# Designs tried in a protein design run: peptides against a protein of PDB entry 5X9X. Part 29

Target 1, 41 residues: chain A of PDB entry 5X9X
Amino acid sequence: SSVSELEQRLRDVKNTNSRFRKALMEKENELQALIRKLGPE

## One batch from the design tools (peptide; made by RFdiffusion4, then SolubleMPNN)

Design b2_p18_7_s3 (from b2_p18_7, 11 letters changed)
Fold by OpenDDE base, seed 2:
Structure b2_p18_7_s3 (fold): chain B 41 residues (1-41), chain A 18 residues (1-18)
Amino acid sequence: as target 1 above (41 residues)
Amino acid sequence: AEKLKKEIEKLIKEMKEL
């Protein structure tokens, strides 16, 4: 049904958003770690 | 530390591509 399709689309968006948020957090953490290692150089 | 700078630049690029 149209309702079930919209619910599926919402789930897909939620899952995609969650994956992107996780990836961004991991990259940010790695970036911060590298910046700390770089120091004043 | 050129190596670290390059790694940081790579990470920034990858983040922008998401």
Scores: peptide ipSAE 0.047, ipTM 0.591, DockQ to the pose 0.744
Fold by OpenDDE base, seed 1:
Structure b2_p18_7_s3 (fold): chain B 41 residues (1-41), chain A 18 residues (1-18)
Amino acid sequence: as target 1 above (41 residues)
Amino acid sequence: AEKLKKEIEKLIKEMKEL
């Protein structure tokens, strides 16, 4: 049904969003570590 | 320093692609 399809799409969007948020957090942590190594140079 | 700059640039590019 249209309702079940919309619910499925919402779940898919939430799952994708969660995965991207995790990836961004990992990249941010790595970026911060590299910036610290770079220092004032 | 140049190696670190390139690694940072790579990370920024990857983040923009997400």
Scores: peptide ipSAE 0.047, ipTM 0.585, DockQ to the pose 0.688
Fold by OpenDDE base, seed 4:
Structure b2_p18_7_s3 (fold): chain B 41 residues (1-41), chain A 18 residues (1-18)
Amino acid sequence: as target 1 above (41 residues)
Amino acid sequence: AEKLKKEIEKLIKEMKEL
């Protein structure tokens, strides 16, 4: 039904958002590690 | 490389706002 399809699409969007949030956290950690490697220069 | 470090820190801040 149209309602069930919308519910599925909402779940898909939420899953996508969760994946992107995780990716952003990982990139933050990577960038912070690079900052530490750059040192005081 | 202080200028580069500051730029990266700014990007991290922007990422946290998403």
Scores: peptide ipSAE 0.040, ipTM 0.607, DockQ to the pose 0.392; fails the geometry check
Fold by OpenDDE base, seed 5:
Structure b2_p18_7_s3 (fold): chain B 41 residues (1-41), chain A 18 residues (1-18)
Amino acid sequence: as target 1 above (41 residues)
Amino acid sequence: AEKLKKEIEKLIKEMKEL
């Protein structure tokens, strides 16, 4: 049904969003690690 | 100073690879 298809699409969007959120967090952690390396050394 | 420059160059390269 149209409702079930929309519910499925919503789940797919949520899954995609979760994956991108994780990727962004990982990139932020990488950048912060690089910033820490840029310290007094 | 040269060590720092090399480290910065390395970090820039690493950032470009992200």
Scores: peptide ipSAE 0.037, ipTM 0.556, DockQ to the pose 0.138

Design b2_p18_7_s4 (from b2_p18_7, 9 letters changed)
Fold by OpenDDE base, seed 1:
Structure b2_p18_7_s4 (fold): chain B 41 residues (1-41), chain A 18 residues (1-18)
Amino acid sequence: as target 1 above (41 residues)
Amino acid sequence: KEELLKEIEKLIKEMEEL
């Protein structure tokens, strides 16, 4: 691959990773709230 | 509650499938 193609692939991976991190953070926040609600039961 | 456990399981599954 050319340098420009590798740079484009890196940008695409970074964008995908950023979207996944945001989705995971949102779900983790909701999950933690549900776990707290579950309590010691 | 079973309902709460199901919701937790759903979220975990969604995270695993990303």
Scores: peptide ipSAE 0.229, ipTM 0.788, DockQ to the pose 0.654
Fold by OpenDDE base, seed 4:
Structure b2_p18_7_s4 (fold): chain B 41 residues (1-41), chain A 18 residues (1-18)
Amino acid sequence: as target 1 above (41 residues)
Amino acid sequence: KEELLKEIEKLIKEMEEL
């Protein structure tokens, strides 16, 4: 049904959004660790 | 520390392209 299709599309968007949030947080954590290692030099 | 700067730039670019 149209409702079931919209519910599936919403689940797909939420899954994609969650994957992007996780990827950004992991890269930000690594970036911050590298910046700290760089220090004032 | 040039390698460290390059790794930082790489991560920034990867984040910008998501």
Scores: peptide ipSAE 0.229, ipTM 0.788, DockQ to the pose 0.700
Fold by OpenDDE base, seed 5:
Structure b2_p18_7_s4 (fold): chain B 41 residues (1-41), chain A 18 residues (1-18)
Amino acid sequence: as target 1 above (41 residues)
Amino acid sequence: KEELLKEIEKLIKEMEEL
């Protein structure tokens, strides 16, 4: 049904959003650690 | 330190491609 298809699309978008948020958070954490290690040099 | 800069640049590029 149209409702079930929209619900599936919403689930897919939320799953994609969650994956991107996790990936960005992990890379940001690593980036910050590397920047701190780099220091003023 | 150049190695760190390269790793930082790589991470930034990966984030930009998401």
Scores: peptide ipSAE 0.229, ipTM 0.787, DockQ to the pose 0.709
Fold by OpenDDE base, seed 3:
Structure b2_p18_7_s4 (fold): chain B 41 residues (1-41), chain A 18 residues (1-18)
Amino acid sequence: as target 1 above (41 residues)
Amino acid sequence: KEELLKEIEKLIKEMEEL
């Protein structure tokens, strides 16, 4: 049904959002470590 | 230091393209 299809699309978007949040967090942690290494230069 | 800057730029680009 149209409702079940919309519910599936919403689940897919939420799963994608969760994956992207994890990826951003991991890259941000690495980025902050590199920025600290860079120092004032 | 140039290599470090390149690594930072790479990470930023990867984050922007997610």
Scores: peptide ipSAE 0.229, ipTM 0.787, DockQ to the pose 0.674

Design b2_p18_8_s3
Fold by OpenDDE base, seed 2:
Structure b2_p18_8_s3 (fold): chain B 41 residues (1-41), chain A 18 residues (1-18)
Amino acid sequence: as target 1 above (41 residues)
Amino acid sequence: MKKIEEIEKEIQELIQKL
């Protein structure tokens, strides 16, 4: 049904969004680690 | 950027089905 297809596509978008959020968090952590290494410590 | 554009496109396609 059009509803079942919409629900499937919504799941796919949510899964993709979750993967991007994880990748952004990993990149943010990498950036913060680099900033700390460049800091005055 | 291409992957964000793909997500935006899919969101627009979902809105068009409502």
Scores: peptide ipSAE 0.028, ipTM 0.525, DockQ to the pose 0.055
Fold by OpenDDE base, seed 4:
Structure b2_p18_8_s3 (fold): chain B 41 residues (1-41), chain A 18 residues (1-18)
Amino acid sequence: as target 1 above (41 residues)
Amino acid sequence: MKKIEEIEKEIQELIQKL
């Protein structure tokens, strides 16, 4: 049904958003590790 | 997510040079 398709699309968007948020957090952690090594220490 | 994976690789390569 059109409702079931919209519910599936909403689940797919939520899953994609969660994956992007996780990837951004992992990138931020890597950048922070690089900044700490390049810092004045 | 090819572009994110490429950025990941580049960051790791930079970290390994330090």
Scores: peptide ipSAE 0.027, ipTM 0.472, DockQ to the pose 0.058
Fold by OpenDDE base, seed 3:
Structure b2_p18_8_s3 (fold): chain B 41 residues (1-41), chain A 18 residues (1-18)
Amino acid sequence: as target 1 above (41 residues)
Amino acid sequence: MKKIEEIEKEIQELIQKL
């Protein structure tokens, strides 16, 4: 049904968004590690 | 870029079904 297709597509978008959030978090962690190495501490 | 464009396309297809 059109509803079932919409629900499936919504799940796929949510899964994609979750993957991007993970990738952004990994890049933020990498950036933070570099900042800590370059920081005055 | 390409992956964001794919998400944007998918969102537009969802909106068209409403």
Scores: peptide ipSAE 0.027, ipTM 0.530, DockQ to the pose 0.053
Fold by OpenDDE base, seed 1:
Structure b2_p18_8_s3 (fold): chain B 41 residues (1-41), chain A 18 residues (1-18)
Amino acid sequence: as target 1 above (41 residues)
Amino acid sequence: MKKIEEIEKEIQELIQKL
């Protein structure tokens, strides 16, 4: 049904959003680690 | 970029079903 398809697509978008949020957090942590390495010793 | 464009497309498809 159109409702079942809508619910499936909504789940897929939410799952993709969750994956991107995780990737952004990992990249932020990587950037912070690089900033600490490049900071004045 | 491609993955963001895919998400935007899915959002647009969802809006058209409302």
Scores: peptide ipSAE 0.028, ipTM 0.535, DockQ to the pose 0.053

## One batch from the design tools (peptide; made by RFdiffusion4, then SolubleMPNN)

Design b2_p19_1_s4 (from b2_p19_1, 8 letters changed)
Fold by OpenDDE base, seed 5:
Formats: structure tokens, C-alpha cells, sequence
Structure b2_p19_1_s4 (fold): chain B 41 residues (1-41), chain A 19 residues (1-19)
């Protein structure tokens, strides 16, 4: 049904969004680690 | 509604892809 298709699309988009948020956080953490390595520490 | 929730999540994904 149209409702079932929309619910499936919402699940897929939420899963994709979660993956992008995780990837962004990993890249931010990588940048912070590099900044600390290049810093005065 | 489901349509608006999908549109909002898709817009957020598009913003994340630009970073």
C-alpha cells in the first residue's frame, strides 16, 4: 500500500541519515585527533 | 505526517553530503 511504501521509505531514509551522522562524527573525531597531533602537545 | 518526515530527513542528508 501507499502507506506501507512511505513507512519503508521513512525507515530507509532514517537508516541513511544515521549512517551519515556516524560518518560525520568519525571524521570530526579524526580531525580532532590530527589537530592534537599537530598541536604543541 | 510521514511525507513531511521523509522530506525533512532527506534535506538533512543532503546537508550532510555537502560537508
Amino acid sequence: as target 1 above (41 residues)
Amino acid sequence: DLKQKIEDAQKEIEELEKL
Scores: peptide ipSAE 0.056, ipTM 0.681, DockQ to the pose 0.118
Fold by OpenDDE base, seed 1:
Structure b2_p19_1_s4 (fold): chain B 41 residues (1-41), chain A 19 residues (1-19)
Amino acid sequence: as target 1 above (41 residues)
Amino acid sequence: DLKQKIEDAQKEIEELEKL
């Protein structure tokens, strides 16, 4: 049904969003590590 | 509204893809 298709699309979008949030956190951690390397320390 | 929930989540993904 149209409802079942929309529910499936919402699940797919939520899964993609979750993956991007994880990737963003990993990139933030990488950035902070680089900042520490480039700092005067 | 289910359609609005999908649209909101898609907009958030588009912003995350630019980073």
Scores: peptide ipSAE 0.057, ipTM 0.682, DockQ to the pose 0.117
Fold by OpenDDE base, seed 4:
Structure b2_p19_1_s4 (fold): chain B 41 residues (1-41), chain A 19 residues (1-19)
Amino acid sequence: as target 1 above (41 residues)
Amino acid sequence: DLKQKIEDAQKEIEELEKL
């Protein structure tokens, strides 16, 4: 049904959003580690 | 509504993809 299709799309979008949030966090952590290696702020 | 929730989440993903 149209409702079940929208529910499926919402699940897929939420899963994609979660993956991008994880990737962003990993990049932020990588950046902070590199900044720390460059020396004092 | 459910449609708006999907649109909002898709917009957020689009912004995250630009980073």
Scores: peptide ipSAE 0.056, ipTM 0.680, DockQ to the pose 0.117
Fold by OpenDDE base, seed 2:
Structure b2_p19_1_s4 (fold): chain B 41 residues (1-41), chain A 19 residues (1-19)
Amino acid sequence: as target 1 above (41 residues)
Amino acid sequence: DLKQKIEDAQKEIEELEKL
């Protein structure tokens, strides 16, 4: 049904959003690790 | 409604893709 299709699309979009949020957090952690390695020098 | 929720989440994904 149209409702079932919209529910499926919403699930797919939420899953994609969650994956992007996770990727962003991982990239931020990587960046922070590199900053720490660079040090104050 | 569900349509608006999908649109909002798609816009958020688009913003994340630009980062």
Scores: peptide ipSAE 0.057, ipTM 0.682, DockQ to the pose 0.118

Design b2_p19_3_s2 (from b2_p19_3, 11 letters changed)
Fold by OpenDDE base, seed 2:
Structure b2_p19_3_s2 (fold): chain B 41 residues (1-41), chain A 19 residues (1-19)
Amino acid sequence: as target 1 above (41 residues)
Amino acid sequence: DLKEQIERAQKEIEELEKL
């Protein structure tokens, strides 16, 4: 049904959003580690 | 409604993809 298809799309979008948020956090952590390695200049 | 929720979440994903 149209409702079940919309619910499926919402689940897929939420899963994708969660994956991107995790990837963003990992990139932020990587950046922070590089900043720490650079040290106080 | 579900359509608005999907649109908002898709827009947020698009913004995350630009980073």
Scores: peptide ipSAE 0.052, ipTM 0.673, DockQ to the pose 0.120
Fold by OpenDDE base, seed 4:
Structure b2_p19_3_s2 (fold): chain B 41 residues (1-41), chain A 19 residues (1-19)
Amino acid sequence: as target 1 above (41 residues)
Amino acid sequence: DLKEQIERAQKEIEELEKL
């Protein structure tokens, strides 16, 4: 049904958002580590 | 070098934040 399709789309968007949030956090942590290594260089 | 690695990481973050 149209309702079931909308519910599925909402689940898919939430799952995608969760994955991107995780990836963003990992890249931010990577950036922080690189900044620490760079120091005054 | 480390500066180039930081630049790549920043670019990847920017692309993720557009989503």
Scores: peptide ipSAE 0.039, ipTM 0.583, DockQ to the pose 0.050
Fold by OpenDDE base, seed 3:
Order: C-alpha cells, then structure tokens, then sequence
Structure b2_p19_3_s2 (fold): chain B 41 residues (1-41), chain A 19 residues (1-19)
C-alpha cells in the first residue's frame, strides 16, 4: 500500500541518516588524531 | 505527517552528503 511504501522510505532515510552520522563521527575522530599529531607536542 | 518526516530526513541527508 501507499502507506507501507512511505513507511519503508522513512526507514530507509533514517538508516541512511544514521550511517552518515556514524561516518561523520569517525571522520571527526580521525581529524582529532591528526590535529594532535600536528600540534606543538 | 509521515510525508513531512520523510522530507525533513531527506533534506538532512542531502546536507550531510555535501560535507
């Protein structure tokens, strides 16, 4: 049904959003590690 | 309401894809 299709689309975009948030967190951790390496220490 | 939720989530994903 149209409702079932919309519910499926909502699940798909929520899953994609969660994946991007995870990727951003991982990139932030990588950047933080690099910033520490480039620091005056 | 469900359509608006999908639209908002899709816009947020689009913004994240531009990063």
Amino acid sequence: as target 1 above (41 residues)
Amino acid sequence: DLKEQIERAQKEIEELEKL
Scores: peptide ipSAE 0.054, ipTM 0.674, DockQ to the pose 0.121
Fold by OpenDDE base, seed 1:
Structure b2_p19_3_s2 (fold): chain B 41 residues (1-41), chain A 19 residues (1-19)
Amino acid sequence: as target 1 above (41 residues)
Amino acid sequence: DLKEQIERAQKEIEELEKL
């Protein structure tokens, strides 16, 4: 049904959003590690 | 509604893809 298709699309989009949020967090951690390497320590 | 929820989530993903 049209409702079932929209619910499936919403699930797919939410899953993609969750993956991007995780990737963003990992990139933030990578940046912090690089900043520490560039620091005086 | 479901359409508005999908649109909001898609816009957020689009912004995350630019980073």
Scores: peptide ipSAE 0.054, ipTM 0.677, DockQ to the pose 0.121

Design b2_p19_4_s1 (from b2_p19_4, 9 letters changed)
Fold by OpenDDE base, seed 2:
Structure b2_p19_4_s1 (fold): chain B 41 residues (1-41), chain A 19 residues (1-19)
Amino acid sequence: as target 1 above (41 residues)
Amino acid sequence: MEELKREQKELENKIKENE
């Protein structure tokens, strides 16, 4: 049904959003590690 | 390091604004 399709799309968007947020957090951690490696500049 | 940390924070804020 149209409702079930909308529910599925919402779940897909939420899953995608969660994955992107995780990726951003991982990149944040990577960036911090690189900053620490570069030193006091 | 301090400059890069400031830049990082600015980028994080931009990301949050776009969410």
Scores: peptide ipSAE 0.031, ipTM 0.570, DockQ to the pose 0.144; fails the geometry check
Fold by OpenDDE base, seed 5:
Structure b2_p19_4_s1 (fold): chain B 41 residues (1-41), chain A 19 residues (1-19)
Amino acid sequence: as target 1 above (41 residues)
Amino acid sequence: MEELKREQKELENKIKENE
C-alpha cells in the first residue's frame, strides 16, 4: 500500500540520517585528535 | 586542552540538536 511504501521510505531516511550523524561524530573526533597533535592546548 | 575540550563539546551539542 501507499502507506507501507511511505513507512519503508521513512525507515530508509532514518537509517541514512543515523549513519550520517555517526560519520559526523567520527569526523569531529578525527579533527580534534589532529588539532591536539598539531595545534595549541 | 581546555579550549579543545570545549570546542568538542560544542560540536557534539550541535549534532544532538539536529537529531
Scores: peptide ipSAE 0.026, ipTM 0.558, DockQ to the pose 0.108; fails the geometry check
Fold by OpenDDE base, seed 4:
Structure b2_p19_4_s1 (fold): chain B 41 residues (1-41), chain A 19 residues (1-19)
Amino acid sequence: as target 1 above (41 residues)
Amino acid sequence: MEELKREQKELENKIKENE
């Protein structure tokens, strides 16, 4: 049904959003590591 | 480091604003 399809699409969007948030967190950690390597600047 | 950390925080705030 149209409702079931919309619910599925919403789940897919939420899953995608969660994956992107995780990727951003990983990049944040990577950036922090690089900043630490650069020294006290 | 302090300058880079500040810039990083500003970028994070922009990301959050777009959410």
Scores: peptide ipSAE 0.030, ipTM 0.565, DockQ to the pose 0.142; fails the geometry check
Fold by OpenDDE base, seed 1:
Structure b2_p19_4_s1 (fold): chain B 41 residues (1-41), chain A 19 residues (1-19)
Amino acid sequence: as target 1 above (41 residues)
Amino acid sequence: MEELKREQKELENKIKENE
């Protein structure tokens, strides 16, 4: 049904959002490590 | 380092505002 399709799309968007949030957190940690090694004070 | 940490936090806040 149209309702079940919308519910599936919402789940897919939530899953994608969760994956991107995790990737951003990992990149944040990487940037912090690089700043500590090579960045200015 | 302190300046870069402040700038990084400001960027994080902008990301959160765009969510």
Scores: peptide ipSAE 0.027, ipTM 0.551, DockQ to the pose 0.129; fails the geometry check

Design b2_p19_4_s2 (from b2_p19_4, 12 letters changed)
Fold by OpenDDE base, seed 2:
Structure b2_p19_4_s2 (fold): chain B 41 residues (1-41), chain A 19 residues (1-19)
Amino acid sequence: as target 1 above (41 residues)
Amino acid sequence: MEELLKTQQEIENEIKKNE
């Protein structure tokens, strides 16, 4: 049904959002590690 | 280190704002 299709699309968007949030968190951690390697205060 | 960590936190805040 149209409702079930919209529910599926919403789930797909939420899953995509979750994946991007995880990727951003990983990049933030990588950035922090690189900053520590640079050394300057 | 402190100044760089501050900049990193600012970047993190901008990331969260864009979400």
Scores: peptide ipSAE 0.033, ipTM 0.554, DockQ to the pose 0.122; fails the geometry check
Fold by OpenDDE base, seed 1:
Structure b2_p19_4_s2 (fold): chain B 41 residues (1-41), chain A 19 residues (1-19)
Amino acid sequence: as target 1 above (41 residues)
Amino acid sequence: MEELLKTQQEIENEIKKNE
């Protein structure tokens, strides 16, 4: 049904959002580690 | 490093704002 399809799409969006938030956090940590490797700059 | 860390914090703030 249209309702079931919308519920599925909402779940998919929420799952995608969660994955991207995790990826952004990991990239932030990677950036911080790279900054520390650059030296006194 | 201090300037780069400041920039990194600004990026973090923008990430949070866009979430």
Scores: peptide ipSAE 0.034, ipTM 0.556, DockQ to the pose 0.122; fails the geometry check
Fold by OpenDDE base, seed 4:
Structure b2_p19_4_s2 (fold): chain B 41 residues (1-41), chain A 19 residues (1-19)
Amino acid sequence: as target 1 above (41 residues)
Amino acid sequence: MEELLKTQQEIENEIKKNE
């Protein structure tokens, strides 16, 4: 049904969003580590 | 370094907010 399709799409968007947020957090940590090593004070 | 880290965190927060 249209409702079940919308629910599935919502789940897919939530899963994708969670994955992207995790990736961004990991990249932020990586950038902070690089800044501490190579960046100015 | 401290101010650079602050700026980097602010940029990442804005990216996440605009998802």
Scores: peptide ipSAE 0.033, ipTM 0.564, DockQ to the pose 0.162; fails the geometry check
Fold by OpenDDE base, seed 5:
Order: sequence, then C-alpha cells, then structure tokens
Structure b2_p19_4_s2 (fold): chain B 41 residues (1-41), chain A 19 residues (1-19)
Amino acid sequence: as target 1 above (41 residues)
Amino acid sequence: MEELLKTQQEIENEIKKNE
C-alpha cells in the first residue's frame, strides 16, 4: 500500500542518514590522523 | 598544525550546519 511504501521510504532515509553520519565521522578521524602525521606546521 | 586545526574546526562546523 501507499502507506507501507511511505513507511519503508522513511526507514530507508533514516538508514541512509545514519550511514552518511558514520562516513563523516570516519573521514574526520582520517583527517585527524593525517594532521598528526603532517607535524607542527 | 594550528592552521590545520582551524580548518578541521571549520569543516566540523559545516558538517553540523548541514545536519
């Protein structure tokens, strides 16, 4: 039904949002690691 | 490193703004 499809789409959006947030956190950690490697400049 | 930390903070602020 249209209602069940909308509910599924909402779940998919929430899952996608969670995945993107995790990816951003991983990129932030990678950036911090690179900054530490570059030294005091 | 100080300039890099500033850039990192700017990136974090942009991430938060877009959430």
Scores: peptide ipSAE 0.030, ipTM 0.535, DockQ to the pose 0.132; fails the geometry check

Design b2_p19_4_s3 (from b2_p19_4, 12 letters changed)
Fold by OpenDDE base, seed 3:
Structure b2_p19_4_s3 (fold): chain B 41 residues (1-41), chain A 19 residues (1-19)
Amino acid sequence: as target 1 above (41 residues)
Amino acid sequence: MQKLLEEQNRLENEIKKNE
């Protein structure tokens, strides 16, 4: 049904959003690690 | 380090705004 299709699309969007949020967090952690390696400045 | 930290904060804020 149209309702079931919309529910499925919403789940897919939420899953994609979750994956991107995780990737951004990992990149932030990577940046912090690089800053620590570079030391002061 | 301080300049890089400031840049990180700027990027984080832009990400949050776009979310």
Scores: peptide ipSAE 0.036, ipTM 0.626, DockQ to the pose 0.144; fails the geometry check
Fold by OpenDDE base, seed 4:
Structure b2_p19_4_s3 (fold): chain B 41 residues (1-41), chain A 19 residues (1-19)
Amino acid sequence: as target 1 above (41 residues)
Amino acid sequence: MQKLLEEQNRLENEIKKNE
């Protein structure tokens, strides 16, 4: 049904969003580590 | 170093806000 399809799409979007948020957090941590090692004050 | 870290955190917060 249209409702079940929308629910599935919403789940897919939420899963994708979660993956991207995790990737951004990991990159943030990596950048902070690089700044601490090599970056100026 | 502190200034760069603060700017990075600001940008991170802006990204999160836009999502």
Scores: peptide ipSAE 0.038, ipTM 0.630, DockQ to the pose 0.137; fails the geometry check
Fold by OpenDDE base, seed 5:
Structure b2_p19_4_s3 (fold): chain B 41 residues (1-41), chain A 19 residues (1-19)
Amino acid sequence: as target 1 above (41 residues)
Amino acid sequence: MQKLLEEQNRLENEIKKNE
């Protein structure tokens, strides 16, 4: 049904959003690690 | 250490802003 298709699309968008949020968090952690290694106290 | 922490927080906030 149209409703079930919209629900599926919404789930897909939410899953994609969650993955991108996780990737951003990982990149933030990576940047922090690099700053700790290369940056001043 | 303090300046390092401040820079880390700045980057975190910029990432969150662009999210």
Scores: peptide ipSAE 0.041, ipTM 0.653, DockQ to the pose 0.097; fails the geometry check
Fold by OpenDDE base, seed 1:
Structure b2_p19_4_s3 (fold): chain B 41 residues (1-41), chain A 19 residues (1-19)
Amino acid sequence: as target 1 above (41 residues)
Amino acid sequence: MQKLLEEQNRLENEIKKNE
């Protein structure tokens, strides 16, 4: 049904959003680690 | 660089708190 399709799309969007947020956090942590390795502030 | 990193972390925490 149209309702079930919309519910599925909403779940997919939420899952994608969660994955992107995690990836951004990991890349931020990686960037911070690299900055610290490069030298002083 | 350390001060900039600390400021970046502060801003990120504020963003996360308001989400």
Scores: peptide ipSAE 0.033, ipTM 0.582, DockQ to the pose 0.093; fails the geometry check

Design b2_p19_4_s4 (from b2_p19_4, 8 letters changed)
Fold by OpenDDE base, seed 5:
Structure b2_p19_4_s4 (fold): chain B 41 residues (1-41), chain A 19 residues (1-19)
Amino acid sequence: as target 1 above (41 residues)
Amino acid sequence: MEELEKEMKELENKIEELE
């Protein structure tokens, strides 16, 4: 149904958002590691 | 170390803005 399709789209958007948030957190950790390597201690 | 912490905080703030 149209309702079930809209619910599916909403779930897909939420899942995509969650994946991007996870990726950003991983990139933050990577940047922190790089900063520690390249920057002065 | 203090300057490093400042740079890290700035990058963290930038990441938060992207979320």
Scores: peptide ipSAE 0.023, ipTM 0.508, DockQ to the pose 0.097
Fold by OpenDDE base, seed 1:
Structure b2_p19_4_s4 (fold): chain B 41 residues (1-41), chain A 19 residues (1-19)
Amino acid sequence: as target 1 above (41 residues)
Amino acid sequence: MEELEKEMKELENKIEELE
């Protein structure tokens, strides 16, 4: 049904949003690791 | 590196805006 399709789309959007937030945090950690590796430049 | 630290801070701000 149209309702079940909309519910599925909402779940997919929420899952995608969660994945993107995790990816951003991982990139944050990567930047921090690079800063530590290079030193106080 | 100051520029890299700046980029990191900008990324942090963007993450906070999305939360």
Scores: peptide ipSAE 0.033, ipTM 0.534, DockQ to the pose 0.153; fails the geometry check
Fold by OpenDDE base, seed 4:
Structure b2_p19_4_s4 (fold): chain B 41 residues (1-41), chain A 19 residues (1-19)
Amino acid sequence: as target 1 above (41 residues)
Amino acid sequence: MEELEKEMKELENKIEELE
């Protein structure tokens, strides 16, 4: 049904959003670690 | 490095926007 399709799309968007947030946080942590190693440059 | 600091800040802002 149209409702079931919308519910599925909402779940997919939520899952995708969660994955992207995790990936961005991991990259932020990686960059922070590199900045600490390289110094204020 | 200033460019890495800038990129980190941009990522932080993007994460904040998603919350």
Scores: peptide ipSAE 0.035, ipTM 0.540, DockQ to the pose 0.224; fails the geometry check
Fold by OpenDDE base, seed 2:
Structure b2_p19_4_s4 (fold): chain B 41 residues (1-41), chain A 19 residues (1-19)
Amino acid sequence: as target 1 above (41 residues)
Amino acid sequence: MEELEKEMKELENKIEELE
């Protein structure tokens, strides 16, 4: 049904959002690790 | 040092794409 399709799309958007947030956090952590390696130099 | 700076810049660009 149209309702079930919209519910599925909403689940897909939420799952995608969660994955992107996790990926962003991982990249931020990697960036911070590189900043620490570079130091004040 | 140069490689780390390059990698850092690439990560910054990737973060900007996601935000």
Scores: peptide ipSAE 0.025, ipTM 0.565, DockQ to the pose 0.126

